# Designs tried in a protein design run: peptides against a protein of PDB entry 7PB4. Part 1

No score or structure here was measured in a lab: all are predicted.

Target 1, 105 residues: chain A of PDB entry 7PB4
Amino acid sequence: KMLNIKEYKEKLLSTLGEFLEDHFPLPDRSVKKKKKNIQESSVNLITLHEMLEILINRLFDVPHDPYVKISDSFWPPYVELLLRNGIALRHPEDPTRIRLEAFHQ
Target 2, 218 residues: chain B of PDB entry 7PB4
Amino acid sequence: DALQMAVGYFEKGPIKASQNKDKTLEKHLKTVENVAWKNGLASEEIDILLNIALSGKFGNAVNTRILKCMIPATVISEDSVVKAVSWLCVGKCSGSTKVLFYRWLVAMFDFIDRKEQINLLYGFFFASLQDDALCPYVCHLLYLLTKKENVKPFRVRKLLDLQAKMGMQPHLQALLSLYKFFAPALISVSLPVRKKIYFKNSENLWKTALLAVKQRNR
Below, numbering starts at 1 at the first letter of every chain, in headers, positions and changes, except where a header shows other numbers.
Peptide ipSAE is a variant of ipSAE made for these designs: the mean of its two directions, with the distance scale d0 fixed at 1.0 Angstrom where the peptide's residues are scored. Compare it only between designs on the same protein; published cut-offs may not carry over.
A fold fails the geometry check if it doesn't show the stated peptide or something in it is severely misdrawn.

## One batch from the design tools (peptide; aimed at target 1 F103)

Design b1_p8_1 (made by RFdiffusion4)
Pose (drawn by RFdiffusion4):
Structure b1_p8_1 (pose): chain A 91 residues (1-28, 43-105), chain B 212 residues (1-189, 196-218), chain P 8 residues (1-8)
Amino acid sequence: KMLNIKEYKEKLLSTLGEFLEDHFPLPDVNLITLHEMLEILINRLFDVPHDPYVKISDSFWPPYVELLLRNGIALRHPEDPTRIRLEAFHQ
Amino acid sequence: DALQMAVGYFEKGPIKASQNKDKTLEKHLKTVENVAWKNGLASEEIDILLNIALSGKFGNAVNTRILKCMIPATVISEDSVVKAVSWLCVGKCSGSTKVLFYRWLVAMFDFIDRKEQINLLYGFFFASLQDDALCPYVCHLLYLLTKKENVKPFRVRKLLDLQAKMGMQPHLQALLSLYKFFAPALISVKIYFKNSENLWKTALLAVKQRNR
Amino acid sequence: VLYQMVEE
């Protein structure tokens, strides 16, 4: 069961990365890829379940933040505009 | 054959400015509906015309008439429905066309050969609940399509939030009751649906439904 | 599509 989940996870992640690079590229400060942004969000969601918010730095391309906000992937902090969290799909 | 000429004409897409082209389009569309309302269309023709209508090609009236004449002689391929859901996801489709398609998918539900690959698109179907124009028809479709495996906690939470936003609507209540039946531990709380008239009820389709 | 893949 574990190995099956692992194989599925790795396949999903690789295909997701390819899809992101194909459909959501950077334009050309130092910006990070959308993949790294999603990785940070996923990591913070499970590492700190009581505060899954990550600060928005200059490396976050505003179009990516807005994209994640429009599609129900990322959620804004009720008071602090510089923080965003990942939607907890697992619950 | 008389119908294949019209299928090919619609596959060629819209043509130049109209000198006599309006009459030609009308003749081809009349031929298709006559065949559809007399004895029905085959799976291949349906696969072609449904996806042509759900695409950006041709105006709204042509797509509406094509959808209203999408009556199967036998069965409907599920791959056609998958491509139709992909065309909805493209977004170059009219709202009224989307409503008509969901009505058609509800009406033609028992005439799709397989429904497992359609059920795999449960997420795409569920995401359309945000749109309050598609909400009743999407709820009617999900009432038919929902299995036990589809009742995930996230969906229950989002459906409860939508019920709190819109109120206890009949279609939302019916879908929530189905979710309760399938997963009572995740939440506490088929049949009549408004605007569920079968627009595609020909006599032959009626005999086939009774034979079903 | 992105939403679905991320949700999965």
Fold by OpenDDE base, seed 1:
Structure b1_p8_1 (fold): chain B 105 residues (1-105), chain C 218 residues (1-218), chain A 8 residues (1-8)
Amino acid sequence: as target 1 above (105 residues)
Amino acid sequence: as target 2 above (218 residues)
Amino acid sequence: VLYQMVEE
């Protein structure tokens, strides 16, 4: 049972990765870090794929509390995209927490 | 000081003790309007006020007036635009506010300091093409944003389907022509060679204000 | 749903 879940998870993540790369390509990180010393807190934003991976992992690892806390690495438009399309759901009591919507009902 | 007080009022909300909330609101709104149209607003002021205008904190009339006076003194932060788009996703603003926002975004596009994060929103903007009220302005925005990497077969199909549904709209033809430029193999259809690209928002609400901003920054 | 997000 656990092996099948892991394989399914990996397949899902791989398929999502390919899909997101095709449809939501991140611009190549190849922008040369000109070391301008500006201490601007460059919040390292994660990809939509990485965000989904976190949500999927949480659902599988902690099914009784499948909610992920929104961090500064979560790009707000991606969060709202997931919520608007019913891919994710906000915690009813804590809007800073989201879960993957279980499509299997 | 007066502008800071006005911005602070919108940020913190009405202090409970004001008997005449509407008069106070109108006073602060007029202060913002006067400064914005005369001098433009600082990036920080735009960040605060743009967020408020799209958050649904105030009524549609107030939000519309705030959004109309989002005129930069120098630059608009990309982060402010990203936050604004996030509010569009939440759906707390009216359809008219969304239209006005896209008009604003196109009008102010050159004043946005960076485009990297906005370019990542390409798919979101592209999805908004299906809204008939937004479509002309979204086409213009996409015309400004489109890179070769954005031109995908599925997007070409969607644009052609949209053209089949809506007819040969000038704004849609402009975008399709750009797509054909980047990926000629994906667009087998002959597009009419239009000498002039026409977008409905060519007469934007901010034309005079933007000319004044450009003159002050020279 | 993701496919619909891209197609819609």
Scores: peptide ipSAE 0.020, ipTM 0.642, DockQ to the pose 0.149
OpenDDE base, seeds 2, 3, 4, 5: peptide ipSAE 0.017, 0.026, 0.010, 0.028; ipTM 0.540, 0.745, 0.373, 0.839; seeds 3, 5 fail the geometry check

Design b1_p8_1_s1 (made by RFdiffusion4, then SolubleMPNN; from b1_p8_1, 5 letters changed)
Fold by OpenDDE base, seed 2:
Structure b1_p8_1_s1 (fold): chain B 105 residues (1-105), chain C 218 residues (1-218), chain A 8 residues (1-8)
Amino acid sequence: as target 1 above (105 residues)
Amino acid sequence: as target 2 above (218 residues)
Amino acid sequence: MLRLMIEQ
């Protein structure tokens, strides 16, 4: 049973990977560092694929607390996309934490 | 100059020690408003102020006024738009601010210097179609952004589902007609042959200002 | 969305 879940997870992530790269790519932050002091914190954003992988892994690794804390690496549009499509759910008491919903059937 | 001081005020935030915080805020806001409507704003000023308007740093009334003043002198940077979309998704702005932003984005679309990065946001805009308040404006935005490569079966299904839910809305019909133009095989339904596409809800608060901008840049 | 992504 666990092997089937892992294989299913890998297949799901693989299938989603191409789709997500094509339809939800990260914007190129190649904004030339014009010298203006906006400390745009050089936080490396993760891909939507990586975000989903984190959420899926958390669900399997810690099923009793399947929530992931939203970090600065989580691009807000991705978070919103997951929430709006019912793929993720915010923690009821901590809006900074989200879980994967689609697999909690 | 007065504009730089005003922009600097919004960027740095209110100085805690000022007894007349509201008067100072209003003074700077009026300065931005006057310059924006008269001459337009530089791309750098729009970059700063647009992010401020969507960050939740100020109250909704102030944010709304700032956003209404995001009138370019020449161009808007696509980077400013990408950053703005990010702020929009953080959830610190009101629903009315989100609607206003999409109205602004549609109105200012031709003044955005590049579209490459904005086109990458196509999927995010498309996901916002499910918001009833945003849907008319998002349809208009998508109508401007849609390329053949964006027309996919799953998006067609979603649009048809929205049409089934909301009825035959003119803005949905306009977008579907464009989709059918690019990919006729994906849309088997007969769409009314509309000679003219009308986005009725696209009443541009900036119409007069944009005409003036176009005249200055000719 | 996820289902739609998988069924593609």
Scores: peptide ipSAE 0.036, ipTM 0.833, DockQ to the pose 0.183
OpenDDE base, seeds 1, 3, 4, 5: peptide ipSAE 0.024, 0.023, 0.024, 0.022; ipTM 0.785, 0.778, 0.779, 0.642

Design b1_p8_1_s2 (made by RFdiffusion4, then SolubleMPNN; from b1_p8_1, 5 letters changed)
Fold by OpenDDE base, seed 4:
Structure b1_p8_1_s2 (fold): chain B 105 residues (1-105), chain C 218 residues (1-218), chain A 8 residues (1-8)
Amino acid sequence: as target 1 above (105 residues)
Amino acid sequence: as target 2 above (218 residues)
Amino acid sequence: MLRLLVEQ
């Protein structure tokens, strides 16, 4: 049973990976404007695939507290995309935490 | 420069201790408005002020006024637009501000220096079609952005479903007609041959200002 | 959306 869940997870993530990369890529922030002073914190944004992987992993690893804290690496459009489409839910008491919605089959 | 002082005020935010906060804010806001409508703003000034308007740092009335005066002197940086879309998704701006932003984005589309990164946001814009308030403006934006590579079966289905729900809206018909142009095999339905494409509020708030910008940059 | 993702 656990092996099938892991395999299903890996297959799901693999299938989603290509689609998410094609349709929801990260914007290329690589325009190194050399101007020194604005501490735009060089926060490395994670891909939508990586974000989903984190959410899925948390759901499986900690099913009693499946919430992930939104970090600065979470690109706001991705968070909004997940929430707006019912893929993720905010924690009722802590809006900085989100969980994957368990799609009951 | 008065404009630099005004921009700097908005960057730093309201000083909590000032008794005359509202007067100071209004003074700087009027300075930005006057320069923007008269001469346009530099790309750097738009970058700063656009993000401020969408960050929720100020109230909706102030954000609306800032956004209305985001008129370029020459160009708008694509990076400013990408950052702005990110701020829209943080949820600190009102629905009316979101609508105004999409109106602005459509109005200013030709003044954006590059489109490569904006095209990467296609999926996010397309997902916003489900918002009834945004739909007319998002359709217009997508009409400007859509390439053959963006026309996918699932997007066609979504547009047809949206048309079934909302009826034959002119903005949806315009976008569907473009989709049919790029991928006729995906759209079996006969679309009315419209000689004119009509988008909601195609006459934007900035028409006069944009004409002036185009004349100065010729 | 996930169904749209999986049905491809």
Scores: peptide ipSAE 0.035, ipTM 0.839, DockQ to the pose 0.151
OpenDDE base, seeds 1, 2, 3, 5: peptide ipSAE 0.029, 0.034, 0.013, 0.024; ipTM 0.724, 0.777, 0.578, 0.584; seed 2 fails the geometry check

Design b1_p8_1_s3 (made by RFdiffusion4, then SolubleMPNN; from b1_p8_1, 6 letters changed)
Fold by OpenDDE base, seed 3:
Structure b1_p8_1_s3 (fold): chain B 105 residues (1-105), chain C 218 residues (1-218), chain A 8 residues (1-8)
Amino acid sequence: as target 1 above (105 residues)
Amino acid sequence: as target 2 above (218 residues)
Amino acid sequence: MLRLLIEQ
């Protein structure tokens, strides 16, 4: 049972990964290497695939509290994409926390 | 410089101690408006002010006025647009501000220095088609952005579903026509050969300003 | 969206 869930998870993430990379890539921030002074917070944004992986892992690892805190690594367009499509839900009392929606209904 | 002081005010925010916060705000806003409409704004000034307008730092009325005066002197940085889209997704701006932003983005499209990163946002813009208020403007933006590689079966299905829901909207027909041009095998439906411009350019709030910008840069 | 992704 657990193996089948892991395999399904990996297959889902793999299939999603290619689609998400093709259609929702991160903007290339690499252009601003040159000018020194502006503290552009070097926050490393994670991919949408990595974000989904975090959400899925949290759902499986901590099913009683499946919420993930939105960090600065979470690109706002990705968060909005997940929420708008019903893939994720905000915590009712804490809008800084999101969970994966259980697709099993 | 009065413009630098005005931009600096919006960046730093209102100084707590001034009883005349509204008068100071109005003074700086008028300074930005006057320069923008007369001369246009530098790319750096647009970068700063566009982010402020979309960040929710100020009220909707102020944000709307700032966004309306985002008129370039020469070019708009693509990076400013990417940042702006990020701010739109944070949800601190009103629906009317989002509509105005897409109208602005369409109006200013030719003044954006590069399109490579904006093209990467194609999927995010396409996802906004489901918003009835945004749909006409997003269709116009997508019409400007769409390349052959963007025309995918799942996007065709979504556009056809939207057409089934909303009817034969001119903006949807324009985009579907472009999709059919790039991928005729994906669109079996007969599209009416509309000879007319699908997007009403007549309602561009910036038409006069953009003509002036084009004249200054010739 | 996910359903469309899973059904492909």
Scores: peptide ipSAE 0.040, ipTM 0.857, DockQ to the pose 0.116
OpenDDE base, seeds 1, 2, 4, 5: peptide ipSAE 0.045, 0.046, 0.040, 0.042; ipTM 0.858, 0.858, 0.857, 0.855; seeds 1, 2, 5 fail the geometry check

Design b1_p8_1_s4 (made by RFdiffusion4, then SolubleMPNN; from b1_p8_1, 3 letters changed)
Fold by OpenDDE base, seed 4:
Formats: structure tokens, C-alpha cells, sequence
Structure b1_p8_1_s4 (fold): chain B 105 residues (1-105), chain C 218 residues (1-218), chain A 8 residues (1-8)
């Protein structure tokens, strides 16, 4: 049963990966290193695929607390996309935490 | 320069200790407004102020006023738009501010220096079609952005579903007509041949200002 | 949305 879940997870992530890359790519931050001292923390944004992977992994690894803390690596449009489409839900008491919505088959 | 001081004030945010916070805020806001409407703003100034307006750093009234005066002297940086969209998604701005932003984005579309990164946001804009308040303006934006490669079966279905729900809205019809132009095989429904494409509030708040900008940059 | 993504 666990192997089937892992395989399903991998297949899901693989299938989603191409779609997400094509339709929801990260904007190319032209890191032109212009030296201006603005501490825009060069936070490396993760892909939507990586974000979903994190959420899925958390759901499987910690099903009793399937929430992931929104980090600075989470691009806000991705978070909004997941929430707006019911793919993810915010924690009722902590809006900085989100979980993958269990798609009941 | 008075403008630089005003921009600097908005960057630093309201100083908690000042008794005359409101007067100072109003002074700087008026400075920005005056320069923007007379001469337009530099791309760097728009970059700063646009993000401030959408970050939730100030109240809705202030954000609205800032956004209304985001008039370019020459161009708007694409990066500013990308960052702005990110701020919209943080959820610290009001629904009215979001609407105003999309109106602004449509109005200023030709003044954006590049479209490559904005085109990458196509999916996000398309997802915003479900918001009834945003839908008319998002349709207009998508009409400006849509390429053949963006016309996918799932998007066609979504547009048709929206049309079924909302009726034959002019903005939806305009977008669907463009989709049909790029991919006629995906849209079997006969669309009325409209000679004129009408988008909601095609006459934007910035019409006069933008004409002036175009005249200065010719 | 996910269903739409998986059905393609």
C-alpha cells in the first residue's frame, strides 16, 4: 500500500511538473547584480512543482499535522493560486500555514 | 527634489512618532500626484510607489491615490509589474485596489518596456477570471497578452463555462473571439461577428495623461 | 484545477 502511494505521488508530481512549468513558470528575475544596496534578500523562489511536492510530502509524512509554513521561498502568486483553486487551505488559526486539501476520490 | 523626498517618505513608511503624520503624508502624496500628472514618473519611481501601493503599508485611500498617479514619464519596467502582481497575491490590498491595478495595467500596457515576463503570468491572470469584479479587466488584459500558444482546450472550456454562468458579456466575447481566431477548431460555438470590441471602462482614468505622455515622447 | 491538470 505504501509503495502504491509513493508511485502515485511520483506520477502525480511528474505529470504536474511539465504542466506547471509550461503554464506557471517563475518569472526570470534578471539578477542584474547592480550593486544597489537594497537588501532585497535574494530569496530563491521555488517552483510551483516544488511547492506542491512539499505539501504532498507533508500530508503523507505527517498526516495529523499536514500544514506547511509559508516561507519566503514561496512565491505569493503560487500560494494564491493554490488557495483560490481549493488545492490548499490555510490553517484556521495560523494564516502562515497551509495544507494540501485531500482530494477525496 | 520634492519628489525624491516624497518617494523617500513612502519608502521609509510613516514615522510613528510624528504628531503631524497626516499632514506630512498628504503633502508628499500631493507632490507625487502633481508631478505624475504634469510630467509623469520615472520608471524607478513607479517601481517603488507601485509596490508600496500594493504592499498594504498604507491605508486603502492612500494606496488608491498612489495607484491613480502611477503615470509614466516614458516607460514602466516589466519587473515592476511582476512584483506588483506578487503583492496583489499577498492579500494585503483591498478588492478595489486589485480592480484598480488591473485597470491601470490595461491602461499602461503600451508603456511597459517588455512583455516577456508579463506573458509568463498569463496563467495567473487567467485564473483571476473567476473573480467577478476582476473579470472584465482581466479579459481586456488577456486580450492584449494572448498568443496562439496560450489558447488551450482547458482555457477554452473555462471561458465557455464563464460565458454560460455570466451570459454573453462583451469582454468575454472579445476574448473568445480572439481565441477562435488563434484556434478555430477549439471553439465550435458561433460567436457573433462584432465589428467593434468593447471592454468595460475602455476609457480609463488616465486617458488625458497618457495622451500627453505620448505627445512628449514622440 | 488539479483534475483539469491530470486529465490532460
Amino acid sequence: as target 1 above (105 residues)
Amino acid sequence: as target 2 above (218 residues)
Amino acid sequence: MLRLMVEE
Scores: peptide ipSAE 0.024, ipTM 0.835, DockQ to the pose 0.153
OpenDDE base, seeds 1, 2, 3, 5: peptide ipSAE 0.024, 0.021, 0.015, 0.024; ipTM 0.840, 0.826, 0.816, 0.834; seed 1 fails the geometry check

Design b1_p8_2 (made by RFdiffusion4)
Pose (drawn by RFdiffusion4):
Structure b1_p8_2 (pose): chain A 91 residues (1-28, 43-105), chain B 212 residues (1-189, 196-218), chain P 8 residues (1-8)
Amino acid sequence: KMLNIKEYKEKLLSTLGEFLEDHFPLPDVNLITLHEMLEILINRLFDVPHDPYVKISDSFWPPYVELLLRNGIALRHPEDPTRIRLEAFHQ
Amino acid sequence: DALQMAVGYFEKGPIKASQNKDKTLEKHLKTVENVAWKNGLASEEIDILLNIALSGKFGNAVNTRILKCMIPATVISEDSVVKAVSWLCVGKCSGSTKVLFYRWLVAMFDFIDRKEQINLLYGFFFASLQDDALCPYVCHLLYLLTKKENVKPFRVRKLLDLQAKMGMQPHLQALLSLYKFFAPALISVKIYFKNSENLWKTALLAVKQRNR
Amino acid sequence: TLYQMVEE
């Protein structure tokens, strides 16, 4: 069961990364890829389940943040505009 | 054959400015509907015309008439439905066309050969609940399509939030009751649906439905 | 599509 989930997870992640690079590229400060942004969000969601918000730095490309906001992937903090969290799909 | 000429004409896409082309388009569309309303269309023709209508090609009237004449002689391929969902996901489709397609998918539900690959698109179907124009028809479709495996906690939570936003709507209540039946531990709380008239009810489709 | 993949 564990190995099957692992194989599925790795396959999903690799294909997701390829899809992101194919359909959501950077234009050319130092910006990070959308993949790294999603990784930070996923890591913070499970590492700190009581505060899954991550600050928005200059390396976050505003179009990526807005993209994640429009598609129900990322959620804004009720008061602090510089923080965003990942939607907890697992619950 | 008389119908294949019209299928090829519609596969060629829209053509030049109209000198006599309006009459040609009308003749081809009349031929298709005559065949559809007399004895029905085959799976291949349906696979072609449904995806042509749900694409950006041709105007809204042509796509509406094609959707209203999508009557199967036997069965409907599920791959055609998958491609149709994808064409909806493209977004170059009219709202009224989307409503008509969802109505057609509800009406033609028992004429799809397989429905497992269609159930695999439950997420795409569920995401369309945000749109309040598609909400009743999407709810009617999910009432038919929902299995036990599809009742995930996230979806229950989002459906409850949508109920709180829109109120206890009939279609939302029916879908929520189905979710309760499938997963009572995740939440506490088929049949009549408004605007569920079968627009595609020909006589032969009726005898096939009764034979079903 | 992206939403679905992320959700999965």
Fold by OpenDDE base, seed 2:
Structure b1_p8_2 (fold): chain B 105 residues (1-105), chain C 218 residues (1-218), chain A 8 residues (1-8)
Amino acid sequence: as target 1 above (105 residues)
Amino acid sequence: as target 2 above (218 residues)
Amino acid sequence: TLYQMVEE
């Protein structure tokens, strides 16, 4: 059963990876270093694929607390996309935490 | 420069020690408004102020006024738009601010310097079609952005489903007609041959200002 | 859902 879940997960992530790369790519932050002191902290944004992988892994690794804390690496449009499509759900008491919803049905 | 002082005020935030915070805020806001409507704003000023308007740093009334003043002198940086879309998704701006932003984005579309990065946001804009308040403006934006490569079967299905839910809305019909133009095989339904595409909400709050911008840049 | 978009 666990092997089938892992294989299914890998297949799902692989199939999603191509789709997500094509349709929801990260914008190229050509951060032209204009000298102005806005410490735009060069936070490396993760891909939507990586975000989903984190959420899926958390669900399997810690099923009793499947929530992931939203970090600065989480691009807000991706978070919103997941929430709006019912793929993710915010923690009821902590809006900074999200879980994968689709697999709880 | 009064404008630089005003922009700096919004960027740094209100100085705690000022007894007349509201008067100072109003003064700087009026300065931005006057310059924006008269001359337009530089791309750098738009970058700063647009982010402020969407960040939730100020109240909705102030944010709305700032956003209404995002009139370019010449161009808007696509980077500013990408950053703005990110802020829209943080959830610190009101629904009315989101609507206003999409109206602004449609209105200012031709003044955005590049479209490459904005085109990468196509999927995110498309996902916003499900918001009833945004749908008319998002359809208009997508009508401007859509390329052949964006017309996919799943998006066609979503548009048809949306049409089934909302009825035959002119803005949906306009977008579907464009989709049918690019990919006729994906849309088997007969679309009314509309001679004129009407986005009713194209009455731009900025119409007069944009005409002036175009005249200055000729 | 994103899943429905990919399976289709």
Scores: peptide ipSAE 0.028, ipTM 0.824, DockQ to the pose 0.154
OpenDDE base, seeds 1, 3, 4, 5: peptide ipSAE 0.026, 0.024, 0.026, 0.026; ipTM 0.849, 0.849, 0.810, 0.840; seeds 1, 5 fail the geometry check

Design b1_p8_2_s1 (made by RFdiffusion4, then SolubleMPNN; from b1_p8_2, 5 letters changed)
Fold by OpenDDE base, seed 2:
Structure b1_p8_2_s1 (fold): chain B 105 residues (1-105), chain C 218 residues (1-218), chain A 8 residues (1-8)
Amino acid sequence: as target 1 above (105 residues)
Amino acid sequence: as target 2 above (218 residues)
Amino acid sequence: TLRLLIEQ
């Protein structure tokens, strides 16, 4: 059972990966090296594929609390895309936490 | 410079100690409005103020006024637009602000310095078509952005589904007609031959200002 | 829902 779920997850993520990369790529941040002092922490944004992987992993690893905290690495358009399409849900009491929707029905 | 002080006020926020916070806010807002409508704003000023308008740092009335005066002196940085789309998705701005942003984006489209990164956002804009309030303006934006490479079978299906739900809307018909032009094999449906493309006049708010910008940059 | 994104 667990192996089949992992394989299904990997297959789903691989199939989604090409589609997500083609249609929802990260914009190339031309990090203009502005001058030294303001450490604009170059927040490393993760791909939509990586975001989905995190959400799926959390659901399997911690099914009783399947919520992931939104980090600065989560590009807001990706979060909105997942929420708008019903792929993810916000925690009812903590809007900074999201879970994968499809597996809780 | 009065404009630099005004931009700095919006960027840093109100200094706690001022008894007349509202008067100070209004003074700086009027300064930005006056310069923007007379001369336009520098790309750097638009970068700062556009993010502020969409971040939810100020109230909806202030954000709306800021966004209405995002008029370039010369160009708008593509990076500012990418950042703005990110802020738009954080959900701290009102629905009316979102509509106004898309109207602004369509109106200012020709003044954006580059389109390469905006074209990468095509999928996100397309996903916003399902919002009934945004749909007319998003269709217009997509009409400006669409390349042959963007015309995919799944997007055709989505547009046809939207048409089935909403009826034969002029803005949907315009976008579908463009899709049919790029990929006639994907759209078997006979589209009415419309001689005129009808989008909502999103640019009307800025029409006079945009004419002035074009005259200054000739 | 994921299927809807893919089938979209």
Scores: peptide ipSAE 0.043, ipTM 0.866, DockQ to the pose 0.159
OpenDDE base, seeds 1, 3, 4, 5: peptide ipSAE 0.047, 0.040, 0.041, 0.047; ipTM 0.866, 0.864, 0.865, 0.866; seeds 1, 5 fail the geometry check

Design b1_p8_2_s2 (made by RFdiffusion4, then SolubleMPNN; from b1_p8_2, 6 letters changed)
Fold by OpenDDE base, seed 4:
Structure b1_p8_2_s2 (fold): chain B 105 residues (1-105), chain C 218 residues (1-218), chain A 8 residues (1-8)
Amino acid sequence: as target 1 above (105 residues)
Amino acid sequence: as target 2 above (218 residues)
Amino acid sequence: LLRLLIEQ
């Protein structure tokens, strides 16, 4: 049963990966390094696939507290996409934390 | 210059020590408004001010006024739009600001320097169709962005479901007609032959300014 | 999950 869940997770993530890459790619930050010294910490944005993987892993690893803290690597459009589609839910008391909803049904 | 001082004020925020914060804010806002409506703003100024308007740094009234004066002198950077969409999704701006942004985006669409990165946001814009307040303007934006590769079976289903929910809206019909044009096999339903595509005139707020921009760039 | 993403 657990192996089947892992395999299903991997297959789900793989199938999602292609779909998410095709339909929700990260915009190419043409960070033209114009010299302005603004330490815009080039926060490395993670893919939507990686974000979902984090959420799924948290659900499996810590099912009693399945919430993930939104980091600066979380692109806001991805967070909004997950929330609007009922894939993720915000923590009721901490809007900086989200959980995967789809597996709690 | 006065504009640089005004932009710098909005970027850096109010210096704590000013007793008359509201008067200073109003002065700088009027400076931005005056330059924007007379001459337009540089792409860099739009980049800064657009993000400020959507970041929730200031109150809704200020954000609305800033967004209304996001008039280009020449072009708007697509990067500014991408960043703006990111801020829009953070949820620190009001619903009215979101509507105004989409109206602005449609009105200023031709002045955006490139569309490649904006086209990558297609899925995010499409997801915003479910917002009843945004739907008319998002349909218009999608009508401008839609390519054949964007017309997928799941999006067709979603549009038909929206039509079932909202009724036969002119903006939705316009988008569906475009989808049928690109992928007739995906849309089995007979769409009424509309001779004219009618979107809400989102540009009306900027009509005079847009005419002036077009005249300066001829 | 896939359905939720696809049923967008």
Scores: peptide ipSAE 0.069, ipTM 0.864, DockQ to the pose 0.104
OpenDDE base, seeds 1, 2, 3, 5: peptide ipSAE 0.069, 0.076, 0.068, 0.097; ipTM 0.860, 0.855, 0.860, 0.845; seeds 1, 2, 3, 5 fail the geometry check

Design b1_p8_2_s3 (made by RFdiffusion4, then SolubleMPNN; from b1_p8_2, 6 letters changed; failed a check: a repeat of another design)
Amino acid sequence: MLRLLIEQ

